# Peptides against a protein of PDB entry 8OXM, part 51

Target 1, 371 residues: chain A of PDB entry 8OXM
Amino acid sequence: FKAEFRLAGGVNLPKIIDCVGSDGKERRQLVKGRDDLRQDAVMQQVFQMCNTLLQRNTETRKRKLTICTYKVVPLSQRSGVLEWCTGTVPIGEFLVNNEDGAHKRYRPNDFSAFQCQKKMMEVQKKSFEEKYEVFMDVCQNFQPVFRYFCMEKFLDPAIWFEKRLAYTRSVATSSIVGYILGLGDRHVQNILINEQSAELVHIDLGVAFEQGKILPTPETVPFRLTRDIVDGMGITGVEGVFRRCCEKTMEVMRNSQETLLTIVEVLLYDPLFDWTMNPLKALYLQQRPEDETELHPTLNADDQECKRNLSDIDQSFNKVAERVLMRLQEKLKGVEEGTVLSVGGQVNLLIQQAIDPKNLSRLFPGWKAWV

## One batch from the design tools (peptide; aimed at target 1 V11)

Design b2_p19_4_s4 (made by RFdiffusion4, then SolubleMPNN; from b2_p19_4, 9 letters changed)
Fold by OpenDDE base, seed 1:
Structure b2_p19_4_s4 (fold): chain B 371 residues (1-371), chain A 19 residues (1-19)
Amino acid sequence: as target 1 above (371 residues)
Amino acid sequence: MDVSEEGPFNDVKFVSPPV
């Protein structure tokens, strides 16, 4: 290891370290403390399996449908090492950076990212109607710009076209697999884009198995398919390539039901894997800037109530695992809202749910559903 | 007393290191 480290920023101040392998190659790694990386490691294993299934199928293999994965090594319940996603940038950094973000560069007369956030935070406790109206005003005055990512990075028209297709395929594959695994909406900083491949890398997989639905502000979309995500696909948007890649991904997932259920079952019953949403994690994921002042943890909550019988905790955990497995089985059968759908019908429903401004307006404003 | 307004949403878990 090199003697020097850098900070990645953020509340947990992850450490960027460089190591030289026995092969003489330098490798960058991220060391996280105060974070449980076991969920990230597990989700990467499931993504690797999904990639294996997608590579076995001729139609998905021909389309190069894959989820980008990275290495995760948990070291303890509160620390681990991640592979650095070299040559990637957060989509939020590209889109809404305060200095040089694409919205500011290409739409200087639109609302700032801060103005959009402020407007949506002001209505956070309001009716769904008021949220929808303000969300529509924000959307009118904050127009998508993510098309410019591929235009800036790929100057050759043939390369640009290929990379826009790679992006569209990556969004489709990650959206459908993310839906099956219940990743839900994704914060704009937790989606990286590769500057060479235009493929997405999903990081920080700490919300999975529909646990986003039990957040203080429940998720209302099956995956992130916001206006900028769609704009990156170009003029056809969700139609054509995206839809067909979603359908082909869903077809492979549904045809691999037994394999996916068996893998997820083993993971959900692993006593070393806590995938459940705890109240503190739920609050942290949707923390308001205003709420930082009151969470002095008075560490004086008596240790006495934590002796709820291990048996009742285990029974509650098993019932949650069973519900997750049942819902996973329903998704893989095409059961939506009690109705069995075709692959095309299911994919259509999911796309419509993901792009519906009524669903988007109800999301937690901190996750920037207008981006 | 430079109160750096590092707003709580800067959980940039993967900033590409500044060049």
Scores: peptide ipSAE 0.017, ipTM 0.426, DockQ to the pose 0.052
OpenDDE base, seeds 2, 3, 4, 5: peptide ipSAE 0.000, 0.000, 0.000, 0.000; ipTM 0.365, 0.258, 0.317, 0.353

Design b2_p19_5 (made by RFdiffusion4)
Pose (drawn by RFdiffusion4):
Structure b2_p19_5 (pose): chain A 334 residues (1-279, 317-371), chain P 19 residues (1-19)
Amino acid sequence: FKAEFRLAGGVNLPKIIDCVGSDGKERRQLVKGRDDLRQDAVMQQVFQMCNTLLQRNTETRKRKLTICTYKVVPLSQRSGVLEWCTGTVPIGEFLVNNEDGAHKRYRPNDFSAFQCQKKMMEVQKKSFEEKYEVFMDVCQNFQPVFRYFCMEKFLDPAIWFEKRLAYTRSVATSSIVGYILGLGDRHVQNILINEQSAELVHIDLGVAFEQGKILPTPETVPFRLTRDIVDGMGITGVEGVFRRCCEKTMEVMRNSQETLLTIVEVLLYDPLFDWTMNPFNKVAERVLMRLQEKLKGVEEGTVLSVGGQVNLLIQQAIDPKNLSRLFPGWKAWV
Amino acid sequence: LTEKLEAVVQDRELELEAE
């Protein structure tokens, strides 16, 4: 074990450690004290199940739809450990860096990130109209730059297109699974982009199962489909590879609802922390019902096809009205 | 709000103020 450890930041102060194994290769681990990783363990297990189901299905096997997973080992009710992701860079660090940010490097005339943050702070005390107007003004003077990422990393057109296609597929699959699982904490620091495979990885998973509505600022989108992600998917935008991949993933999930419910039914016997406190779990049953409704496409008794559900999700995600009400720190304009 | 949700809200507020 290495004698030194680093802080990753945050109120809980997670610890980062390095371990040297028998082969001598250093491996980085993140011990997360005062936090419950049992929910993250369930998220990783369902991620692995979805990846296996996508691999089993011939339609998705050809499309090589995969979910990037990292091992999470719970150690107690209030602590645990997880595998650190190597070879990845934060999206916000690449895009909105103060020093060498992509938006500053490509579009110096556009508004800086500090100006946008100041405007968002000043407008949080305003009404809906002023928030919508300021958001539209910010979007008018802030063009997406993320499309140049692979352009700056993959000079060869074949490798560049392969990496772009893998990025698009991974974004579609992660977005579908996050909507199904109700993942809401999807700001720039929770998503890491690989420098080689260019596949997005979700690292935080801190809150899910429709917890953004509980937060003071409700989460009006099921997944992150901001202007930067759509521009980085290519000229075609959401139409094309993203829509088809979303449809295929939704079909696979409809075909494997049984396995998904079997995986998620681990609750109701060993409830995790933050639940059933302050004296057939209530919230667990509620989230199981909501997941079943999402999977069957019933909701309030209405039937919805896979294509219709995908189109509705795209409309909700790209709607500026929903983006205006989001948390300013979520970086909806970014 | 639960302790974990409160910590998430505080983290978000601190990150916004820090930048």

Design b2_p19_5_s1 (made by RFdiffusion4, then SolubleMPNN; from b2_p19_5, 13 letters changed)
Fold by OpenDDE base, seed 5:
Structure b2_p19_5_s1 (fold): chain B 371 residues (1-371), chain A 19 residues (1-19)
Amino acid sequence: as target 1 above (371 residues)
Amino acid sequence: LTERQQNTVLNLLEALLKE
């Protein structure tokens, strides 16, 4: 290991370390402290399985539909080593970095990222109508710029076009796989983009199986399909390549129903895999930026005095696991709101839900739905 | 499950059990 480390962005200040392997190759690693990486490790294995299903199908293989994966080595319940995705950047760092973010560079007369966040925080406790009005004002004065990512990184027009297609395919595959698995907390720091491939890497997989819906501010979108995400696809937006890649991914997932259910069932009943939302995790995920300074998690272990009978906890857990499995089965059958949809109908509904400004305006301000 | 699906489930379970 080299003696020097860099800090990655984020609340937990993960350390980027360089190590020399036994093969003499330098490799970057991300050391997360204070995070349970077991959930990330398990979800990466589920993504590898989804990739295997996608590679077996001729239509998805021809389109190179894959969800990007990384290696996770959990070291303890509160520490682990991630393979640092070398040549990736958080989409939030590219778009809304305070000094040189793409919004500031290309749209200097728009609202600052700070002004947008402040406006949405001011209405956080207001009605859905007030949130919608302020969100529309923010969106009008904060126009998308993510098209410039591929234009900056890929100067050759043929390469630029190919990378924009790779990006669009990556968004489609990760959106549908993420929806099936109920992946939440898709804020702009939890999505990396590869500067060479233009593919997305989803990190921090700690909100899965629709547990984002039970947060104090519930998640209202199936995946991140915000204006900048769409702008990166170019002039066709969600139509054409994105929609077709979503449909082909959904078709493979629905045709793999029994395999997906069996795997998720084993994972949900694994006593080592804590996928359930706990109140402390919910508070941490939806903390206000102003409150980040003082909440040392004094995990005062002493509020264990809710002697909820172990039997009532186990019965409550089993009922939640059964509901998750039932909802997964519904998704894989195309059952949405009690109606059976075709693959095209289901994908269309999910796209409409994800781009609906009424749904986006209801999200926690830290999710940055205007980006 | 098809034999290929069973092998995929088994490989995932073996990966989970090797941790």
Scores: peptide ipSAE 0.015, ipTM 0.461, DockQ to the pose 0.019
OpenDDE base, seeds 1, 2, 3, 4: peptide ipSAE 0.000, 0.013, 0.009, 0.010; ipTM 0.282, 0.479, 0.464, 0.454; seed 1 fails the geometry check

Design b2_p19_5_s2 (made by RFdiffusion4, then SolubleMPNN; from b2_p19_5, 9 letters changed)
Fold by OpenDDE base, seed 4:
Structure b2_p19_5_s2 (fold): chain B 371 residues (1-371), chain A 19 residues (1-19)
Amino acid sequence: as target 1 above (371 residues)
Amino acid sequence: LTERQKNIVQDMENALLAE
């Protein structure tokens, strides 16, 4: 290990450590100090399995539809080492960095990221109508700029076009697989973009199997498809390449129903894989900036008193696992709101849900649905 | 896991190891 570390951006201030392997190669490692990296490790294995399914299908293989994966070595429930995705940047850092963010550079007269967050935090406890109105005001005064990522990184027009297509395909694949696995909305710091490939890397996979719907502020979108995410696709937005790649990914997922159900069943019943949402995790994920000061380390003690009857806990866990499997089976059959949809109909519904400003306005303000 | 489920998992693991 080198004595020097860098801070990566993000709430948890992960440390980047350079390691020299036994092969003499330098490898960057991200050390997370508070996250359960077992969830990330398991979800990377699921993504690898999804990639194998996508590679077996001729239509998805021809489009190079893959989810970018990274190596995870969990060390404990609270610490581990991630392979640092060298040559990646969090989309949130590119977009809304306080000094040099793309919104500030390209839209200097728009609201600041802080003003947007403040406005949405002020209405957090208000009606859905008030949230929607303020969200529309924020969106009007905070226009998308993510198109400039590819324009800054890829100066050659032919390369730029190919990289924009790679980005669009990566968003499509990760959106559909993320929906199937119930990853929900993704915080802008938990989506990395590769500066060379324009592909996305999803990190911090602590919310899966629609557990985001049981948060104090429930998720209302199937995946992150915010205005900046769409802006990165260029003038066609969600139409054309994105939609077709979603449909082709969904076709593979639906045709792989038995395999995906089997994989998820194994994971849901793995005693080492804590996928369930607990109140402490929910509080942490939706913590207000004002509440950061009061988390004294003393909350280690009360994990003992939930010795409620082992039988009732096991029955409750099994019922949640069964419900997750049933919902996964519905998704893989194209059952949405009690109706069986075609692949095109299901993908259309998911896209419409993900881009609906009414759904986006209801999200937790800390996840910045206006970015 | 059923015997079929174990075989599906093993086939997926073997496919991942063959890449």
Scores: peptide ipSAE 0.016, ipTM 0.480, DockQ to the pose 0.018
OpenDDE base, seeds 1, 2, 3, 5: peptide ipSAE 0.016, 0.010, 0.011, 0.014; ipTM 0.489, 0.413, 0.482, 0.402

Design b2_p19_5_s3 (made by RFdiffusion4, then SolubleMPNN; from b2_p19_5, 11 letters changed)
Fold by OpenDDE base, seed 3:
Structure b2_p19_5_s3 (fold): chain B 371 residues (1-371), chain A 19 residues (1-19)
Amino acid sequence: as target 1 above (371 residues)
Amino acid sequence: LTERQKNFVKNLENELLEE
């Protein structure tokens, strides 16, 4: 371990530690000191299993469809070492950094990221109609720029094209795998892009199995397919490569139903894997910047008295786990809103849900649905 | 991108979908 550490920024101020491996290679490690990394570790194992399924299929293997994984070593319930994805940047840092963000550089006359956030925060408690109108105004005055990521990083036209395809394939694979697993909290800081491969790395996997739908502001999209995400795909947008890669990924997932159900069942009943949403976690995920002042975690020791009958908690847990398994089985059968869809029909519905400005306008402002 | 480059990219995307 080097004696010097850097702060990665963010609310929990994770420490970046440079570690020299037994192989003499330096690896950056992210030490999170407040987050339960067991959820991330478990979800990385599920992603590795999904990658194994995708590599067994000839069509998905030819397309190199993989969800990017990182190593997680949980040290405790509140601490662990992430192998920090060296050479990755949060898409939010590239797009909406206050000083040198791509929106400011390429669209200097558009609304600032701060103005967009302020406008959406002002309507947060308003009707869905008022949220939609303000979201459309924000979108009109904040035009997508993520196409410039590949143009800045890859100057050779042939390399640029291959990297844009790798990006589009990565978005497709992670979107479908993420949907099947019910992955939430896909804000612009939880999605990293690799500066060399143009592939996405999804981090902070604490909202899974559609637990984002029970947040105080429910999640209304199956995955992040916002205007900048689409702009990074180039001129075809969601049509062509993206749609076809989603269909091929969904086909492999649906054909692997028994395997995926068995895996998720083991995880849902693992007493070490707390996937359920709790009120404190919900408050943490959807806190307003103004509300940061009062959460002194007085972890006062009086957690003793909520011995609500262990039997009622266990029965409630089992009923939630059963509902998660039933919903996973429905997704893997192509059952959406009580209708059985083909792979193409299901993928089309998910794309339409993810790009619908009515769904996007209802999201928590911290998710930044206009980016 | 020129219109010719856009068409080239679109054609290459289609060819890669047929393979």
Scores: peptide ipSAE 0.012, ipTM 0.410, DockQ to the pose 0.013
OpenDDE base, seeds 1, 2, 4, 5: peptide ipSAE 0.000, 0.009, 0.000, 0.012; ipTM 0.278, 0.367, 0.307, 0.374; seeds 1, 2 fail the geometry check

Design b2_p19_5_s4 (made by RFdiffusion4, then SolubleMPNN; from b2_p19_5, 11 letters changed)
Fold by OpenDDE base, seed 5:
Structure b2_p19_5_s4 (fold): chain B 371 residues (1-371), chain A 19 residues (1-19)
Amino acid sequence: as target 1 above (371 residues)
Amino acid sequence: LTERQKNIVKNLEAALLAE
């Protein structure tokens, strides 16, 4: 291990360390403290299975539809080593870094990332109508710039176009698979972009199976399809390549329902895989920067009241697991709000839900829905 | 992007929309 480390940003301040392997190769590794990397490891196995299904289908294989995966080595319940995705950057670091972020460089007269965050935090406890109005004002004065990522990294026009296409395919594949698995907490620090491939890498997979809907501020979108995410696709936006790749991914997922249900069932009942949302995790994910000073959890929360009878905990767990399986089965049948949709109808509904400013304005301000 | 680069991009986008 080298003595030098870099911070990857985010609340947990994960450390990037350079390691020399027994093969003499230098490898960057992300050391996350306090995170249960077992959840990430399990979800990476599910993504590898989804990739296997996508590679077996001719239409998805031809389009090179894949979810980017990384190696997870869990060391303990509170520590683990992620193989750092070498040559990746958080989309949030590229877009909204305070010093040199793309919004500041390309749109110097727009609101700062700090001004946008402040405006949305001021209305956090307000009505949905007030949140919507302020979100629309923020969006008007904070225009998307993510198109410049590929333009900065890929100077050759033919390479630039191929990389923009790879990006669009990566967004489509990860959006649909993420929706099927109910992946939440898709803030701008939990999505990395590969600087060589333009593919997305989703990290911090601890909010799955729609557990984001039971957060104090519920998640209101099926995946991240914000204005900067769309701007990275170029002039076609969500139409053409993105929509077609979503439809072909959804078709493979729906045609693989038995395999997906069987694997998710095994995972939901695995006693080593804690996918359930707990109050402490919910508070941690939606903690305000201002509340960091008071919520040192004195983990002396009296062990006495959490003597809910083991039987009532187990019965509550089984009922939640059954609901997750039922909702997964509905998604794989194309059942949305009690109606059976075609693949095209379901994908269209999900796109409309993900881009709706009313849904985006209701998200927790830390999710940065204006980016 | 140069004007040449913009034209290459437009032609490639048109080809992708036709597939």
Scores: peptide ipSAE 0.000, ipTM 0.350, DockQ to the pose 0.013
OpenDDE base, seeds 1, 2, 3, 4: peptide ipSAE 0.000, 0.012, 0.007, 0.009; ipTM 0.267, 0.433, 0.430, 0.394; seeds 1, 2, 3, 4 fail the geometry check

Design b2_p19_6 (made by RFdiffusion4)
Pose (drawn by RFdiffusion4):
Structure b2_p19_6 (pose): chain A 334 residues (1-279, 317-371), chain P 19 residues (1-19)
Amino acid sequence: FKAEFRLAGGVNLPKIIDCVGSDGKERRQLVKGRDDLRQDAVMQQVFQMCNTLLQRNTETRKRKLTICTYKVVPLSQRSGVLEWCTGTVPIGEFLVNNEDGAHKRYRPNDFSAFQCQKKMMEVQKKSFEEKYEVFMDVCQNFQPVFRYFCMEKFLDPAIWFEKRLAYTRSVATSSIVGYILGLGDRHVQNILINEQSAELVHIDLGVAFEQGKILPTPETVPFRLTRDIVDGMGITGVEGVFRRCCEKTMEVMRNSQETLLTIVEVLLYDPLFDWTMNPFNKVAERVLMRLQEKLKGVEEGTVLSVGGQVNLLIQQAIDPKNLSRLFPGWKAWV
Amino acid sequence: SYEEQLQEQREEAIEEARE
């Protein structure tokens, strides 16, 4: 074990450690004290199940739809450990870096990230109209730059297109699974982009199962589909590879709702922390019902096809009205 | 900074939601 450890930041102060194994290769682990990783363990297990199901299905096997997973080992009710992701860079560090940010490098005339943060702080005390107007003004003077990422990393057109296609597929699959699982904490620091495979990886998974509505600022989108992601998917935008991949993933999930419910039914016998406190779990049953409704496409008794559900999700995600009410720190304009 | 203030507000909001 290495004698030094680093802090990853945050109120809980997670610890980062390095271990040297028998082969001598250093491996980085993140011990997360005062936090419950049992929910993250369930998220990783369902991620692995979805990846296996996508691999089993011939339609998705050809499309090579995969979910990037990292091992999470719970150690107690209030602690655990997880595998650190190597060879990845944060999206916000690449895009909105103060020093060498992509938006500053490509579009110096556009508004800086500091100006946008100041405007968002000044407008959180205003009403809906002023928030919508400021958001539209910010979007008018802030063009997406993320499309140049692979252009700056993959000079060869074949490799560039391969990485772009893998990025689009990974974004579609992660967005579908996050909507199904109700993942809400999807700001720039929770998503890591690989420098080689260019596949997005979700690292935080801190809050899910429709927890953004509980937060003071509700989460009005099911997944992150901001202007930067759409521009980086290519000229075609959401139409094309993203829509088809979303439809295929939704079909696979509808075909495997039995396996998904079997995986998620681990609750109701060993409830995790932050629940059933302050004296057939209530919230567990509620989230199981919500997941079942999402999977069956019933909701309030209405039937919805896979294509219609995908179109509705795209419309909700790209709607500026929903983006205006989001948390300013979520970086909806980014 | 504004970025730090926003980050703190977010962390506080998570804590309050967990409570």

Design b2_p19_6_s1 (made by RFdiffusion4, then SolubleMPNN; from b2_p19_6, 8 letters changed)
Fold by OpenDDE base, seed 4:
Structure b2_p19_6_s1 (fold): chain B 371 residues (1-371), chain A 19 residues (1-19)
Amino acid sequence: as target 1 above (371 residues)
Amino acid sequence: SVEDKLAEEMEKAIQEARE
């Protein structure tokens, strides 16, 4: 290992460490602390399976619909080594970096990212109406700029157009597969963009199977499709390529129902895959910046006392797992709100839910739904 | 590992979905 480390962007301040392999090759390693990297490893395997399903279908294969995967080596529940996605940047770092972020560069008269966050945090405990009004004010004074990512990286117009299409396809594939797996809204630091391919890489997969809906501030969107995510698609936004790629991805997922159910069932009952939301994890994911200071290391002790009646815990776990499987089966049948939808109808509903300012205004302010 | 078993079961489920 080299003695020098770089901080990657992200909630958990992962460290990039350069290591020399036994083959003499330098490899960048992302060292995450405090995250269960087993969840990331398992979810990468699920993404590889989804990619295999997408490669079998001629329509999705022709469109090169894939989820970008990375290698994960879990070392412990609290530490591990991720293969660093070389040539990627967090979209949040590109957009809202304090010094040189795209919002500051292209929209210098808009609200700062800090002002937006402050305004939304002030209304966090307020009514949905008041949250919506403040969110609309924030959105009006914080206009999307993510279109400039492809324009900065790809100067040739033909390459620029191709990369914008690659981005749009990557967002579509990850959104639909992310919805099926219940990844929900994704923090802007947990979505990387490849500077060469314009494809997205999703990291930090600690919220799956709709466990984001049971957070203290529940998620209200099926996936992240915020204004900047849409702006990166260019002038067509969610229409045309994005919608069509979502529909083709959803078609493959629905036609692979049995395979997906079997695999998710195995995962849900894996005793090493702790996908369930616990109160400590929920607190950590939705912690306020003011509360970061007081987490003394003593919270290690009380994980022992929740070993109450094994039988009731196992029954509760089994009921949660069964509910997740039932909801997955509903999604794969196109059942939304008790109604069976066509692929186009289901995709349309999901897009509308994901872009609705009323849903976005209700999200946890720490996840920056205005970005 | 359990990950290797999961990978094997996933590969098996993928294989069964090919037949």
Scores: peptide ipSAE 0.005, ipTM 0.384, DockQ to the pose 0.018
OpenDDE base, seeds 1, 2, 3, 5: peptide ipSAE 0.000, 0.000, 0.000, 0.000; ipTM 0.324, 0.276, 0.280, 0.394

Design b2_p19_6_s2 (made by RFdiffusion4, then SolubleMPNN; from b2_p19_6, 9 letters changed)
Fold by OpenDDE base, seed 5:
Structure b2_p19_6_s2 (fold): chain B 371 residues (1-371), chain A 19 residues (1-19)
Amino acid sequence: as target 1 above (371 residues)
Amino acid sequence: SVEEELQKKMEEAKLAARA
């Protein structure tokens, strides 16, 4: 291990450690403290299964539709080594780094990332109408710049075009699979971009099966399709390549419903896989940055065994698991709000929900919906 | 490992869904 480490950002300040393997190769490792890396390991296996389904289908294989996966090595319930995605950067680090972020470099007269965050935190406890108005003001004065990622990294025009296409395909694939699995907490530090492939890597997969909807500030979007995410696709935005890749991914997911349901059922009833949202996890995910200094809860597991009868906990768990399976089955049938949609209709609804500024304005300010 | 056990359960589930 090298003595130097870098912080990857985010609340847990994961340490990037350079390790020399027994093979003499230097490998970057992400050491996350306090994260349940078992949840990430489980979700990586589900993503590998989805990739297998996508590779078997001719239309998705031709489009090279895949979710980027990483190797997870859980060491304990409170520590693990993620194989650091070598040559990746958090999209938040590229876009909104305080020192040299792309918004500051390309849009120096726009609001700072700090000003945007402050404005949205000031209205956090206000009405949805007030949140919407302030969000629209923030968006007007904070214009997207993520197009410059591919322009900075890929100077050859032919390579640039292919990488922008790879980016658009990775956003589409991860958005649809993430929606099917109900993946939440898609803030700008939980999405990495590969500097060589322009593909996205989703990390911190602990909010799954729509558990983001039961947070104190519920999640209101099916996936991250914010203005910078769209700007990275270039002038076509969500139309053309992105939409077609979403539709082809959704076709494969819907045609694989039995396999997906069976696998998710096994996972939901696995006692080693804690997918349920608990109050402490909810508080942690939606903690204010200003409150980060004092509330290191010493989780004294004061096992206040609130003797909720084991029977009532088990019955509550089973009812939540059944509801998750029912909702997954609905998604895979194209049932949205009690209506059966075609693949094109379902994908269109999801895109509209994800880009709606009314939905985006209602998100927790830490999610940074204006980025 | 938890990962190997889960991979085994997922393979068993895939086999059961094909039978």
Scores: peptide ipSAE 0.021, ipTM 0.582, DockQ to the pose 0.020
OpenDDE base, seeds 1, 2, 3, 4: peptide ipSAE 0.008, 0.010, 0.009, 0.006; ipTM 0.449, 0.352, 0.482, 0.448

